# Peptides against a protein of PDB entry 1EMU: the designs that were tried, part 16

Target 1, 132 residues: chain A of PDB entry 1EMU
Amino acid sequence: PPYLKWAESLHSLLDDQDGISLFRTFLKQEGCADLLDFWFACTGFRKLEPCDSNEEKRLKLARAIYRKYILDNNGIVSRQTKPATKSFIKGCIMKQLIDPAMFDQAQTEIQATMEENTYPSFLKSDIYLEYT

## One batch from the design tools (peptide; aimed at target 1 I20)

Design b2_p16_4_s1 (made by RFdiffusion4, then SolubleMPNN; from b2_p16_4, 7 letters changed)
Fold by OpenDDE base, seed 1:
Parts: sequence; structure tokens; C-alpha cells
Structure b2_p16_4_s1 (fold): chain B 132 residues (1-132), chain A 16 residues (1-16)
Amino acid sequence: as target 1 above (132 residues)
Amino acid sequence: SALDKASEEAIEKLLS
């Protein structure tokens, strides 16, 4: 069953609607749902191929991601990303150099945080165990 | 996929 795949890979968990729902519920209870929301936002952003028709959308989205998750020094995403990573993103925003990969390093660092902390905790949680 | 859908929903939420 799918829940066994969830325990083998975070990617498998995030590629399943029920898995996403349960994991997000767990993260919300832990006060760190922003980790997952940021991760999905980065994935969605990278999928937007630069072109004349979506230039405004991409810039607006990049600014929104930056302001919500990076600039917020009290946020868990900001606390779990390196200063150099945040500085690079800030530079991209200020220079309006909006490359599809500009959030890749930040996403990698947040993914590592989930892999090392919240994902293992989720697999030990009542939410997951009661589902199995 | 569920991952793609969640990613799209995340960016739409930010643009709202």
C-alpha cells in the first residue's frame, strides 16, 4: 500500500495526495507547515519557464516567496536557511534577475530539514500510525 | 500528479 512507500521516501510521500494531506496536518500541529508550503512553492516556481507573457507573474511570485518566507526572520524557513542563501535570493530580487533556479539552494536546505527532522517524526506520529 | 497539483496550488495561493 502507498503508506509503505511513504516510509521509504519523502518524495513518495509528497507525490501522494493522502500523504501530503496527512503530512501537512502533522506539520501544522508542530507549527512548521511553512516548510512544506515553501517547498511546493519553489517547485511550482521552477516550473514556470521564462517568457514575455509570464514575466510579470514570475517576478510577482518571486517577490511573494521572498517576502513571506525569506525576509521573515521569525519564520521557520528563514531560520532553516543559510545566510548566504538568503543573501543570494535577496540579490536576485533587487537586481530583478529571476532565474527559475534562484530558490533551488533554499529548497534543498529546507528539504534537508524535513528529511532530518519532521519527516522522521511524522513516521512515528499518531497521525501516520493510525492511518496504517 | 499530486506533487504537481500541490505545487500549482502553492503558487496560486501566493499570487492571490
Scores: peptide ipSAE 0.818, ipTM 0.976, DockQ to the pose 0.947
OpenDDE base, seeds 2, 3, 4, 5: peptide ipSAE 0.816, 0.816, 0.816, 0.817; ipTM 0.976, 0.976, 0.976, 0.976

Design b2_p16_4_s2 (made by RFdiffusion4, then SolubleMPNN; from b2_p16_4, 6 letters changed)
Fold by OpenDDE base, seed 4:
Structure b2_p16_4_s2 (fold): chain B 132 residues (1-132), chain A 16 residues (1-16)
Amino acid sequence: as target 1 above (132 residues)
Amino acid sequence: SALDKAAEEALEKLLS
């Protein structure tokens, strides 16, 4: 069943609507739902192919991601991303060099945080265990 | 996919 796959990989969990829902609920209880929101935002952003028609949209999105998750020094995402990574993103924003991969390193770091902390905890949570 | 949909929704939330 799907819930067993969720325990095998974070990717499997995040590729399942029910998995996402349960994990998000768990993260909210832990006060770190921003980790998931940021991760998904990065994924979505990377999928937007640069073109003349979406340049403004992409810049706007990049700025929004930056302001919400990176610039906020008190946020969980900011706390779990390295200064050099945040500096790079800031540079991209300031220079308006909006490469689809500009958030990749940050996403990797946040994914590592989830893999090492919240994801394992989720698998031990009442939310998950009662679902199984 | 569910993942792709969630990703798109995450972006939409940022523009709201």
Scores: peptide ipSAE 0.800, ipTM 0.972, DockQ to the pose 0.922
OpenDDE base, seeds 1, 2, 3, 5: peptide ipSAE 0.801, 0.798, 0.797, 0.798; ipTM 0.973, 0.972, 0.972, 0.972; seed 1 fails the geometry check

Design b2_p16_4_s3 (made by RFdiffusion4, then SolubleMPNN; from b2_p16_4, 7 letters changed)
Fold by OpenDDE base, seed 1:
Structure b2_p16_4_s3 (fold): chain B 132 residues (1-132), chain A 16 residues (1-16)
Amino acid sequence: as target 1 above (132 residues)
Amino acid sequence: SALDKASEEALEKLLS
């Protein structure tokens, strides 16, 4: 069953609607749902192919991601990303150099945080165990 | 996929 795959890989968990729902519920209870929301935002952003018709949209999205998750020093995403990573993103925003991969390093660091902390905790949680 | 859908929804939420 899918829940066994969730325990083998975070990617498998995040590629399943029920898995995403349960994991997000767990993260919300832990006060760190922003980790997942940021991760998905980065994934979605990278998929947007730069073109003349979406330039304004991409810039707006990049600014929104930056302001919500990176600039907020009290946010868990900001606390779990390195200063050099945040500085690079800030530079991209200021220079309006909006490459699809501009959030990749930040996403990698947040993914590592989930892999090492919240994901293992989720697999030990009542939410997951009661589902199995 | 569920992952793709969640990614799109995350972006839409930011634009709201």
Scores: peptide ipSAE 0.808, ipTM 0.974, DockQ to the pose 0.946
OpenDDE base, seeds 2, 3, 4, 5: peptide ipSAE 0.805, 0.803, 0.806, 0.805; ipTM 0.973, 0.973, 0.973, 0.973

Design b2_p16_4_s4 (made by RFdiffusion4, then SolubleMPNN; from b2_p16_4, 8 letters changed)
Fold by OpenDDE base, seed 1:
Structure b2_p16_4_s4 (fold): chain B 132 residues (1-132), chain A 16 residues (1-16)
Amino acid sequence: as target 1 above (132 residues)
Amino acid sequence: SALDEASQAAIEKLLS
């Protein structure tokens, strides 16, 4: 069953609608749903191919991600990303150099946080265990 | 995929 695959890798969990729903519910209870929301936002952003028709959209989205998750020093995403990573993102925003990969390092760091902490905790949670 | 859909929903929410 799918729930067994969820325990094998975070990617398997995040590639399943029910898995995403349960994991997000768990993260909300832990006060850290922003980790997952940021991760998905980064994935969505990177998928937008740079072109004249979506230049405004990409810039607006990059700014939104930056302002919501990076600029807020009290946010969990900001606390779990390196200063140099946040500085790089700020630089991209200020210079309006919006490369599809500009959030990759931050996403990697947030993914590591989930892999090392919230994902293992989820697999031990009542939410997951009662589902199995 | 569910991952793609969740990613798309995330960026749409940020832009709304």
Scores: peptide ipSAE 0.822, ipTM 0.976, DockQ to the pose 0.946
OpenDDE base, seeds 2, 3, 4, 5: peptide ipSAE 0.820, 0.821, 0.821, 0.820; ipTM 0.976, 0.976, 0.976, 0.976

Design b2_p16_5 (made by RFdiffusion4)
Pose (drawn by RFdiffusion4):
Structure b2_p16_5 (pose): chain A 132 residues (1-132), chain P 16 residues (1-16)
Amino acid sequence: as target 1 above (132 residues)
Amino acid sequence: SATDEEAEKVVEELLE
């Protein structure tokens, strides 16, 4: 059963669209869906190839992720990402040197944040328990 | 995969 696999690893949960939908609903109700959206945004950004034809799209995307999740140090993703990590990201944006992996460290930190609090809470939530 | 489709969707929303 897919719902049982979700309890075995966060990666199993985020590899199933039903699991992602349920988990995001839980996060939305807890006021922190940005954690999951950012996690997927980093993955999406990284898979874009660093070729000339994608240069403009990638710069706009890197800026968008930075502006929404990294810029103001008050949003949940910004609060859960390290200062040095955000400093590096800002540098990449300003220098326009955006490597595909530039958000990897921030993604890892957000991933750990979900594994540490919201993911376990989700597995003990009414939403999950009802679904199962 | 579901992860890829969701990532693509989030990217499209950010570029809107």

Design b2_p16_5_s1 (made by RFdiffusion4, then SolubleMPNN; from b2_p16_5, 8 letters changed)
Fold by OpenDDE base, seed 1:
Structure b2_p16_5_s1 (fold): chain B 132 residues (1-132), chain A 16 residues (1-16)
Amino acid sequence: as target 1 above (132 residues)
Amino acid sequence: SALDKASQEVLEELLK
């Protein structure tokens, strides 16, 4: 069943609608749902290929991601990303150099946080265990 | 995919 795959890989969990729903519920209870939202934002952003017709949209999105998750010093994402990573993103925003991969390092760091902490905790949670 | 849909939903919320 799918829930067994979820225990084998975070990616498998995030590639399943029910898995995402349960994991998001768990993260909300833990006060760290922004980790998942940021991860999805980065994934979605990277998929937007730059062109003349979406330049303004991409800039707006990049700024929104930056302001919500990186600039917020009290946020879980900001606390779990390295200063150099955040500085690089800030530089991209200020210079308006909006490369599709500009959030990749930050996403990697947040993914590592989930892999090492929230994901294992989820597999031990009542939410997951009751589902099995 | 579920992952793609979730990604798009987050982006849409950011633009609101």
Scores: peptide ipSAE 0.822, ipTM 0.975, DockQ to the pose 0.955
OpenDDE base, seeds 2, 3, 4, 5: peptide ipSAE 0.820, 0.817, 0.821, 0.819; ipTM 0.975, 0.974, 0.975, 0.975

Design b2_p16_5_s2 (made by RFdiffusion4, then SolubleMPNN; from b2_p16_5 with T3L A7S V11I E16K)
Fold by OpenDDE base, seed 2:
Order: structure tokens, then C-alpha cells, then sequence
Structure b2_p16_5_s2 (fold): chain B 132 residues (1-132), chain A 16 residues (1-16)
């Protein structure tokens, strides 16, 4: 069953609608749902091809991601990303150099945080165990 | 995929 694959990799969990739902519920209880939302935001952002028709949308989205997750010093994403990573993102925003990969390092760091902490905890949680 | 769909949902909420 799919829930067994969820325990094999975080990617498998995040590629399943039920897995996403349960994991998000767990993260909300832990006060760190922004980790997951930021990760998905980065994924969605990277998929947008740079072109004239997408320029405004990409800039707006980049700013939104920056303001919501990076700029907020009290946020879990900001606390779990390196200063140099956040500085780089800020630079991109200020210079309006919106490369599809501008959030890649931040996404990697947040993914590592989930892999090391919240994901293992989720697999031990009542939410996951009751589902199985 | 579910991953792609969720990514799109999150993006849409951010752009809302």
C-alpha cells in the first residue's frame, strides 16, 4: 500500500495526495507547516519557464515567497535557512534577477530539515500509525 | 502527479 512507500522516502510521501494531507496536518500540530508549503512553492516556482509572458507572474511570485517565508525572521523557514542563502535570495529580489533556480538552495535546506526532523517524527506519529 | 498539483495550489494561494 502507498503508506509503506511513504516510509521509504519523503518524496514518495509528497507525491501522494493522502500523504500530503496527513503530513500537513502533522506539521500544523507541530507549528511548522510552512516548511512544507515553502517546499511546494519552490517546486512550483522552478517550473515556471522564464519568458516575456511569465515575467510579471514570476517576479510577483518570487516576491511573495520571499516576503512570506524568508523575510519573516520569526518564521520556521527563515530559522531553518542559512544566512547566506537568505541573503542570496534577497539579492535576487532586489536586483530583479529572477532565475528559476534562485530558491533551490533554500529548498534543499528546508528539505534537509524535514528529512532530519519532522519527516521521521511523522512516521512515529499517531496520525501516520493510525492510518496504517 | 499529486506533487505537481499541490505545487500549483500553493503557488495560486501565494498569488491570490
Amino acid sequence: as target 1 above (132 residues)
Amino acid sequence: SALDEESEKVIEELLK
Scores: peptide ipSAE 0.829, ipTM 0.976, DockQ to the pose 0.963
OpenDDE base, seeds 1, 3, 4, 5: peptide ipSAE 0.826, 0.827, 0.825, 0.827; ipTM 0.976, 0.976, 0.975, 0.976

Design b2_p16_5_s3 (made by RFdiffusion4, then SolubleMPNN; from b2_p16_5, 5 letters changed)
Fold by OpenDDE base, seed 1:
Structure b2_p16_5_s3 (fold): chain B 132 residues (1-132), chain A 16 residues (1-16)
Amino acid sequence: as target 1 above (132 residues)
Amino acid sequence: SALDEESQKVLEELLS
């Protein structure tokens, strides 16, 4: 069953509609749902190939991601990303150099946080265990 | 995929 695959790989969990729903519910209870939303935002952003028709949209998205998750010093994403990583993103925004990969390092750091902490905790949670 | 759909949903919410 799918829930067994979720325990083998975070990627398997995040590529399943029920898995996403349960994991987000767990993260909300832990006060760190922004980790997941930021991860998905980075994934979606990287898939947007630069072109003349989507330049404004990509800039708006980059700014929104930056302001919501990186600039907020009280946020869990900001606390779990390195200063140099946040500084690089800020530089991209200020210079309007919006490369599809500009959030890759931040996403990697947030993914590591989930892999090392919230994902293992989820597999031990009542939410997951009651589903199995 | 669910991952792709959720990614797009999150981005749309950021623009709203």
Scores: peptide ipSAE 0.828, ipTM 0.975, DockQ to the pose 0.959
OpenDDE base, seeds 2, 3, 4, 5: peptide ipSAE 0.827, 0.824, 0.825, 0.827; ipTM 0.975, 0.975, 0.975, 0.975

Design b2_p16_5_s4 (made by RFdiffusion4, then SolubleMPNN; from b2_p16_5, 7 letters changed)
Fold by OpenDDE base, seed 1:
Structure b2_p16_5_s4 (fold): chain B 132 residues (1-132), chain A 16 residues (1-16)
Amino acid sequence: as target 1 above (132 residues)
Amino acid sequence: SALDKASEEVLEKLLE
């Protein structure tokens, strides 16, 4: 069943609608749902290939991601990303150099946080265990 | 995919 795959890989969990729903519910209870939302935002942003018609949209999205998750010093994403990573993103925003991969390092760091902490905790949670 | 859909939904909310 799918729930067994979820225990084998975070990616498998995030590639399943029910898995995403349960994991997000768990993260909300833990006060760290922004980790997942940021991860999805980065994934979605990277998929937007730059062109003349979406330049304004991409800039707006980049700024929104930056302001919501990186600039917020009290946020879980900001606390779990390295200063150099955040500085790089800030630089991209200020220079308006909006590369599709500009959030990759931050996404990697947030993914590591989930892999090492929230994901294992989820597999031990009542939410997951009751589903099995 | 579910992953793609979730990514799109997050981005849409950011633009609201």
Scores: peptide ipSAE 0.803, ipTM 0.971, DockQ to the pose 0.959
OpenDDE base, seeds 2, 3, 4, 5: peptide ipSAE 0.801, 0.797, 0.801, 0.800; ipTM 0.971, 0.971, 0.971, 0.971; seeds 2, 3 fail the geometry check

Design b2_p16_6 (made by RFdiffusion4)
Pose (drawn by RFdiffusion4):
Structure b2_p16_6 (pose): chain A 132 residues (1-132), chain P 16 residues (1-16)
Amino acid sequence: as target 1 above (132 residues)
Amino acid sequence: SATDKEAERVVETLLE
């Protein structure tokens, strides 16, 4: 059963659309869906190849992710990401040196944040328990 | 995969 696999690893949960949908609903109700959206945004950004034809799209995307999740140090993703990590990301944006992996460290920190609090809370939530 | 499709959907939304 897919719902049982979701309890075995966050990666199993985020590899199933039903799992993602249920988990995002839980996060939305807890006021922190940005954690998941950012996690997927980093993955999406990284898979774009660093070729000339993608240069403009990638710069706009890197800026968008930075503006929404990294810039103001008040949003939940910004609060859960380290200062040095955000400093590096800002540097990449300003220098326009955006490597595909530039958000990897921030993604790892957000991933650990979900594994540490919201993911376990989701597995004990009414939403999950009802679904199962 | 579901992850890839979700990631693509999120980046398209950010570029809107």

Design b2_p16_6_s1 (made by RFdiffusion4, then SolubleMPNN; from b2_p16_6, 5 letters changed)
Fold by OpenDDE base, seed 1:
Structure b2_p16_6_s1 (fold): chain B 132 residues (1-132), chain A 16 residues (1-16)
Amino acid sequence: as target 1 above (132 residues)
Amino acid sequence: SALDEESERVIEKLLE
């Protein structure tokens, strides 16, 4: 069943509608749902290939991600990303150089945080165990 | 995929 695949990899969990829902519920209870939302935001952003028709949308989205997750010093995403990574993103925003990969390093760092902490905890949670 | 759909949902929400 799918829930067994969720325990094999974080990617399998995040590629399942029920898995995403349960994991988000768990993260909300832990006060760190922003980790998952940021991860998905980065994934969605990278999928938007640069072109004249979506330039405004891409810039707006990049700024939204920056303001919500990177600039917020009290946010868990900001606390779990390295200063050099945040500085690079800030530079991209200030220079308006919006490369599809500009959030890749930050996404990698947040993914590592999830895999090392919240994902293992989720697999031990009542939410997951009651589902199985 | 669920992953793609959720990514789309999240970015659309950020653009509201």
Scores: peptide ipSAE 0.835, ipTM 0.976, DockQ to the pose 0.932
OpenDDE base, seeds 2, 3, 4, 5: peptide ipSAE 0.834, 0.834, 0.834, 0.834; ipTM 0.976, 0.976, 0.976, 0.976

Design b2_p16_6_s2 (made by RFdiffusion4, then SolubleMPNN; from b2_p16_6, 7 letters changed)
Fold by OpenDDE base, seed 5:
Structure b2_p16_6_s2 (fold): chain B 132 residues (1-132), chain A 16 residues (1-16)
Amino acid sequence: as target 1 above (132 residues)
Amino acid sequence: SALDKESQKVIEELLK
């Protein structure tokens, strides 16, 4: 069953509608759902290919991601990303150099946080175990 | 995929 694949990799969990729902519920209870939303935001952003028709959209989205998750020093994402990573993102925003990969390092750091902490905890949670 | 759909959903919320 799919829930067994969820235990094999975080990616498998995040590519399943039920898995996403359960994991988000768990993260909300832990006060760190922003980790997941940021990860999805980065994924969605990277998929937007640079072109004349979506330049304004990409800039707006990059700014939104920056303001919501990086600029907020009290946020879990900001606390779990390195200063140099946040500074790089800020620089991209200020210079309006919106490369599809501009959030890759931050996403990697947040993914590592989930892999090392919240994902293992989820697999031991009542939410997951009751589903199995 | 579920991952793609969720990514799009999150992006749309950010752009509101």
Scores: peptide ipSAE 0.839, ipTM 0.977, DockQ to the pose 0.928
OpenDDE base, seeds 1, 2, 3, 4: peptide ipSAE 0.839, 0.839, 0.839, 0.839; ipTM 0.977, 0.977, 0.977, 0.977

Design b2_p16_6_s3 (made by RFdiffusion4, then SolubleMPNN; from b2_p16_6, 5 letters changed)
Fold by OpenDDE base, seed 1:
Structure b2_p16_6_s3 (fold): chain B 132 residues (1-132), chain A 16 residues (1-16)
Amino acid sequence: as target 1 above (132 residues)
Amino acid sequence: SALDKESEAVIEKLLE
């Protein structure tokens, strides 16, 4: 069943509608749902290939991600990303150099945080165990 | 996929 795959891989969990829902519920209870939302935002952003028709949209989205998750010093995402990573993103925003991969390092760091902390905790949670 | 759909949904919400 799918829930067994969720225990084998975070990616499997995040590629399942029910898995996403349960994991987000768990993260909300832990006060760190922004980790997941940021991760999905980065994924979605990277999929938007640069072109003349979406330049404004991409810039707006990059700024939104930056302001919501990176610039927020009290946020869980900001606390779990390295200063050099945040500085690089800031530089991209200021220079308006909006490469599809500009959030990749930050996404990697947030993914590592989930892999090492919230994901294992989720697999031990009542939410997951009651689902099994 | 669920992952793709969620990514799109999060982006749309950020752009509101």
Scores: peptide ipSAE 0.825, ipTM 0.975, DockQ to the pose 0.933
OpenDDE base, seeds 2, 3, 4, 5: peptide ipSAE 0.823, 0.823, 0.824, 0.825; ipTM 0.975, 0.975, 0.975, 0.975

Design b2_p16_6_s4 (made by RFdiffusion4, then SolubleMPNN; from b2_p16_6, 5 letters changed)
Fold by OpenDDE base, seed 1:
Structure b2_p16_6_s4 (fold): chain B 132 residues (1-132), chain A 16 residues (1-16)
Amino acid sequence: as target 1 above (132 residues)
Amino acid sequence: SALDKESEEVIEKLLE
């Protein structure tokens, strides 16, 4: 069953509608749902290939991600990303150099946070265990 | 995939 695959990898969990829903619910209870939302935002952003028709959309989206998750010093994403990573993103925004990969390092760091903490905890949670 | 769909939904919400 799918729930067994969820325990094998975070990627398997995040590629399942039920898995996403349950994990997000767990993260909300833990006060760290922004980790997951930021991760998905980075994934979605990277899929937007640069072109004339996408330029405004990509810039707007990059700014939105930056303002919501990186600029907020009280946010868990900001606290779990390295200063150099945040500075790089800020630089991209200020220079309006919006490369599809500009959030990759931040996404990697947030993924590591989930892998090391919230994902293992989720697999031990009542939410997951009751689903099995 | 579910992952792709979710990423698109998150992006759309950020653009609202």
Scores: peptide ipSAE 0.819, ipTM 0.974, DockQ to the pose 0.932
OpenDDE base, seeds 2, 3, 4, 5: peptide ipSAE 0.818, 0.818, 0.819, 0.819; ipTM 0.974, 0.974, 0.974, 0.974

Design b2_p16_7 (made by RFdiffusion4)
Pose (drawn by RFdiffusion4):
Formats: structure tokens, C-alpha cells, sequence
Structure b2_p16_7 (pose): chain A 132 residues (1-132), chain P 16 residues (1-16)
């Protein structure tokens, strides 16, 4: 059963669209869906190849991710990401040196944040328990 | 479209 696999690892949960949908609904109700959206945005950004034809799109996307999740140090993703990590990201944006992996460290920190609090809470939530 | 493609598309629209 897919719902049982989701309890075994966050990666199993996020590899199933039903799992993602349920988990995002939970996060939305808890006021922190940005954690999951950012996690997927980093993955999406990294898979774009660093070729000339993608340069403009990638710069715009890197700025968008930075503006929404990293810039104001008040949003949940910004609050859960380290200062040095955000400093590096800002540097990449300003220098326009955006490597595909530039958000990896921030993604790892957000991933740990979900594994540490919201993911376990989700597995004990009414939404999950009802679904199962 | 995948979840990450949908999220990136939405972010690009917001950036515009």
C-alpha cells in the first residue's frame, strides 16, 4: 500500500502524487506549504541544463526562488535556512553565477526541517490517519 | 506536468 511506504521515508512520500497532495494539504493547514514548494522548486531548477538557450530562463527562475523564499528573512523557508547558506545564494544571484546546484544546501536544510517536524506530525495527523 | 515544473511555472509568472 502506497500510504504505508510514505511512513518509511520522506522520499517515498514525495515520490507519490497522492502523498504529495495530502502532505501539502497538511502543510497548508499548518501554514507552511512553502517548505514543500521550495523543495520541489530547487529540484526543478537544478534539472535545467546550464546551456546558452536556457541562460535567461534559469536566471529569472533563480531570482524568483530567491525573491519568494530566501530574500525576506521572515518567511518560513528563510527562517529555516542558515545565514551562510542564504549569503552564498545571494552572491550567486548578484554575480549571475547560477550553478544548477546553487540551491542544494538550502534544499537539504529545508528537507531536514520537514523530516524533523512537519513530516512526523503529518504521519500522526488526522488527514493521514483518515486517508489510511 | 510534474510538481516541480508547476511550481517553477508559477514562480516565473510571479516574477513577471
Amino acid sequence: as target 1 above (132 residues)
Amino acid sequence: MTTEEKVNEELLEEED

Design b2_p16_7_s1 (made by RFdiffusion4, then SolubleMPNN; from b2_p16_7, 8 letters changed)
Fold by OpenDDE base, seed 2:
Structure b2_p16_7_s1 (fold): chain B 132 residues (1-132), chain A 16 residues (1-16)
Amino acid sequence: as target 1 above (132 residues)
Amino acid sequence: MSIEEEILEKLLKEEE
């Protein structure tokens, strides 16, 4: 069953709607749902092909992601990203240089946080174990 | 709509 694949890799968990739902519920209880939301935001942002017609939209999105997750010093994403990474993103926003990959380093750092901490904890959680 | 799209749309709405 799919839940066994979820235990094999974070990728398998994040590729399953039911897995995402349970994992997000767990993260909310842990006060760190923003880790997952930010991860998906970065993926979605990177998929947007830059062109003249979506330039304004991409800039607004980049600013929104920055303000929501990076600028908030009390947020879990901000606390789990390196100062240099946050500074780079800020620079991109200020210069309006909005490359599709501008959040890649931050996403990598947040993914590592999930892999090392919240994902293993989820597999030991009542939410996951009761589902199995 | 994908989860990614939903999150991005919410972010845009909050930005407005």
Scores: peptide ipSAE 0.713, ipTM 0.949, DockQ to the pose 0.821
OpenDDE base, seeds 1, 3, 4, 5: peptide ipSAE 0.711, 0.709, 0.712, 0.712; ipTM 0.949, 0.948, 0.949, 0.949

Design b2_p16_7_s2 (made by RFdiffusion4, then SolubleMPNN; from b2_p16_7, 7 letters changed)
Fold by OpenDDE base, seed 2:
Structure b2_p16_7_s2 (fold): chain B 132 residues (1-132), chain A 16 residues (1-16)
Amino acid sequence: as target 1 above (132 residues)
Amino acid sequence: MSIEEEILEELLKEEE
């Protein structure tokens, strides 16, 4: 069943709607749902092909991601990303140089946080174990 | 919509 695949890799968990739902519920209880939301935001942002017609939209999105997750010093994403990474993103926003990959390093750092901490904890959680 | 799209749309709403 799918829940067994979820235990084999974070990728398998994040590729399953039911898995995402349970994982997000767990993360909310742990006060760190923003890790997952930011991860998906970065993926979605990178998929937007830059062109003349969506330049304004991409800039607004980049600003929104920056303001919600990076600029908030009390947020878990901000706390789990390196200062140099946050500074780079800020620079991109200020210069309005909005490359599709501008959040890649931050996403990598947040993914590592999930892999090392919240994902293993989820597999030991009552939410996951009761589902199985 | 994908989860990605839903999150991005919510972010845009908050930006407005």
Scores: peptide ipSAE 0.709, ipTM 0.948, DockQ to the pose 0.822
OpenDDE base, seeds 1, 3, 4, 5: peptide ipSAE 0.707, 0.706, 0.708, 0.708; ipTM 0.948, 0.947, 0.948, 0.948

Design b2_p16_7_s3 (made by RFdiffusion4, then SolubleMPNN; from b2_p16_7, 7 letters changed)
Fold by OpenDDE base, seed 2:
Structure b2_p16_7_s3 (fold): chain B 132 residues (1-132), chain A 16 residues (1-16)
Amino acid sequence: as target 1 above (132 residues)
Amino acid sequence: MSIEEEILEKLLEEEE
């Protein structure tokens, strides 16, 4: 069953709607749902092909992601990203240089946080174990 | 709508 695949890799968990739902519920209880939301935001942002017609939209999205997750010093994403990474993103926003990959390093750092901490904890959680 | 798209739309709404 799919829940066994979820235990094999974070990728398998994040590729399953039911898995995402349970994992997000767990993260909310842990006060760190923003880790997952930011991860998906970065993926979605990177998929947007830059062109003249969506330049303004991409800039607004980049600003929104920055303000929501990076600028908030009390946020879990901000606390789990390196100062140099946050500074780079800020620079991109200020210069309006909005490359599709501008959040890649931050996403990598947040993914590592999930892999090392919240994902293993989820597999030991009542939410996951009761589902199995 | 994907989870990614849903999150991005919410972010845009909050930005505006």
Scores: peptide ipSAE 0.703, ipTM 0.946, DockQ to the pose 0.820
OpenDDE base, seeds 1, 3, 4, 5: peptide ipSAE 0.701, 0.699, 0.701, 0.702; ipTM 0.946, 0.946, 0.946, 0.947

Design b2_p16_7_s4 (made by RFdiffusion4, then SolubleMPNN; from b2_p16_7, 6 letters changed)
Fold by OpenDDE base, seed 5:
Structure b2_p16_7_s4 (fold): chain B 132 residues (1-132), chain A 16 residues (1-16)
Amino acid sequence: as target 1 above (132 residues)
Amino acid sequence: MSIEEKILEELLKEEE
């Protein structure tokens, strides 16, 4: 069953709508939902191919992601990303150099945080165990 | 809409 695959990798969990739902519920209880939301935001952003018609949209999105997750010093995403990573993103925003990969390093760091902390905890949670 | 799309749409609304 799918829930067994969820225990094999975070990737498998995030490829399943039910898995995402349960994991996000768990993260909300832990005050860490922003980790997952940021991760998906980065993935979605990277999928937007740059072109003349979406330049303004991509810039707005980049600014929104930056302001919500990176600039918020009290946010969990900000706390779990390296200063150099945040500075790089800030630089991209200021220079309006909006490469699809501009959030990749931050996403990697947040993914590592989930892999090392919240994901293992989820597999031990009542939410997951009751589902199985 | 995918989770990604929903999140991005919400972010755009907040930016406006």
Scores: peptide ipSAE 0.717, ipTM 0.951, DockQ to the pose 0.815
OpenDDE base, seeds 1, 2, 3, 4: peptide ipSAE 0.716, 0.716, 0.714, 0.717; ipTM 0.950, 0.950, 0.950, 0.951

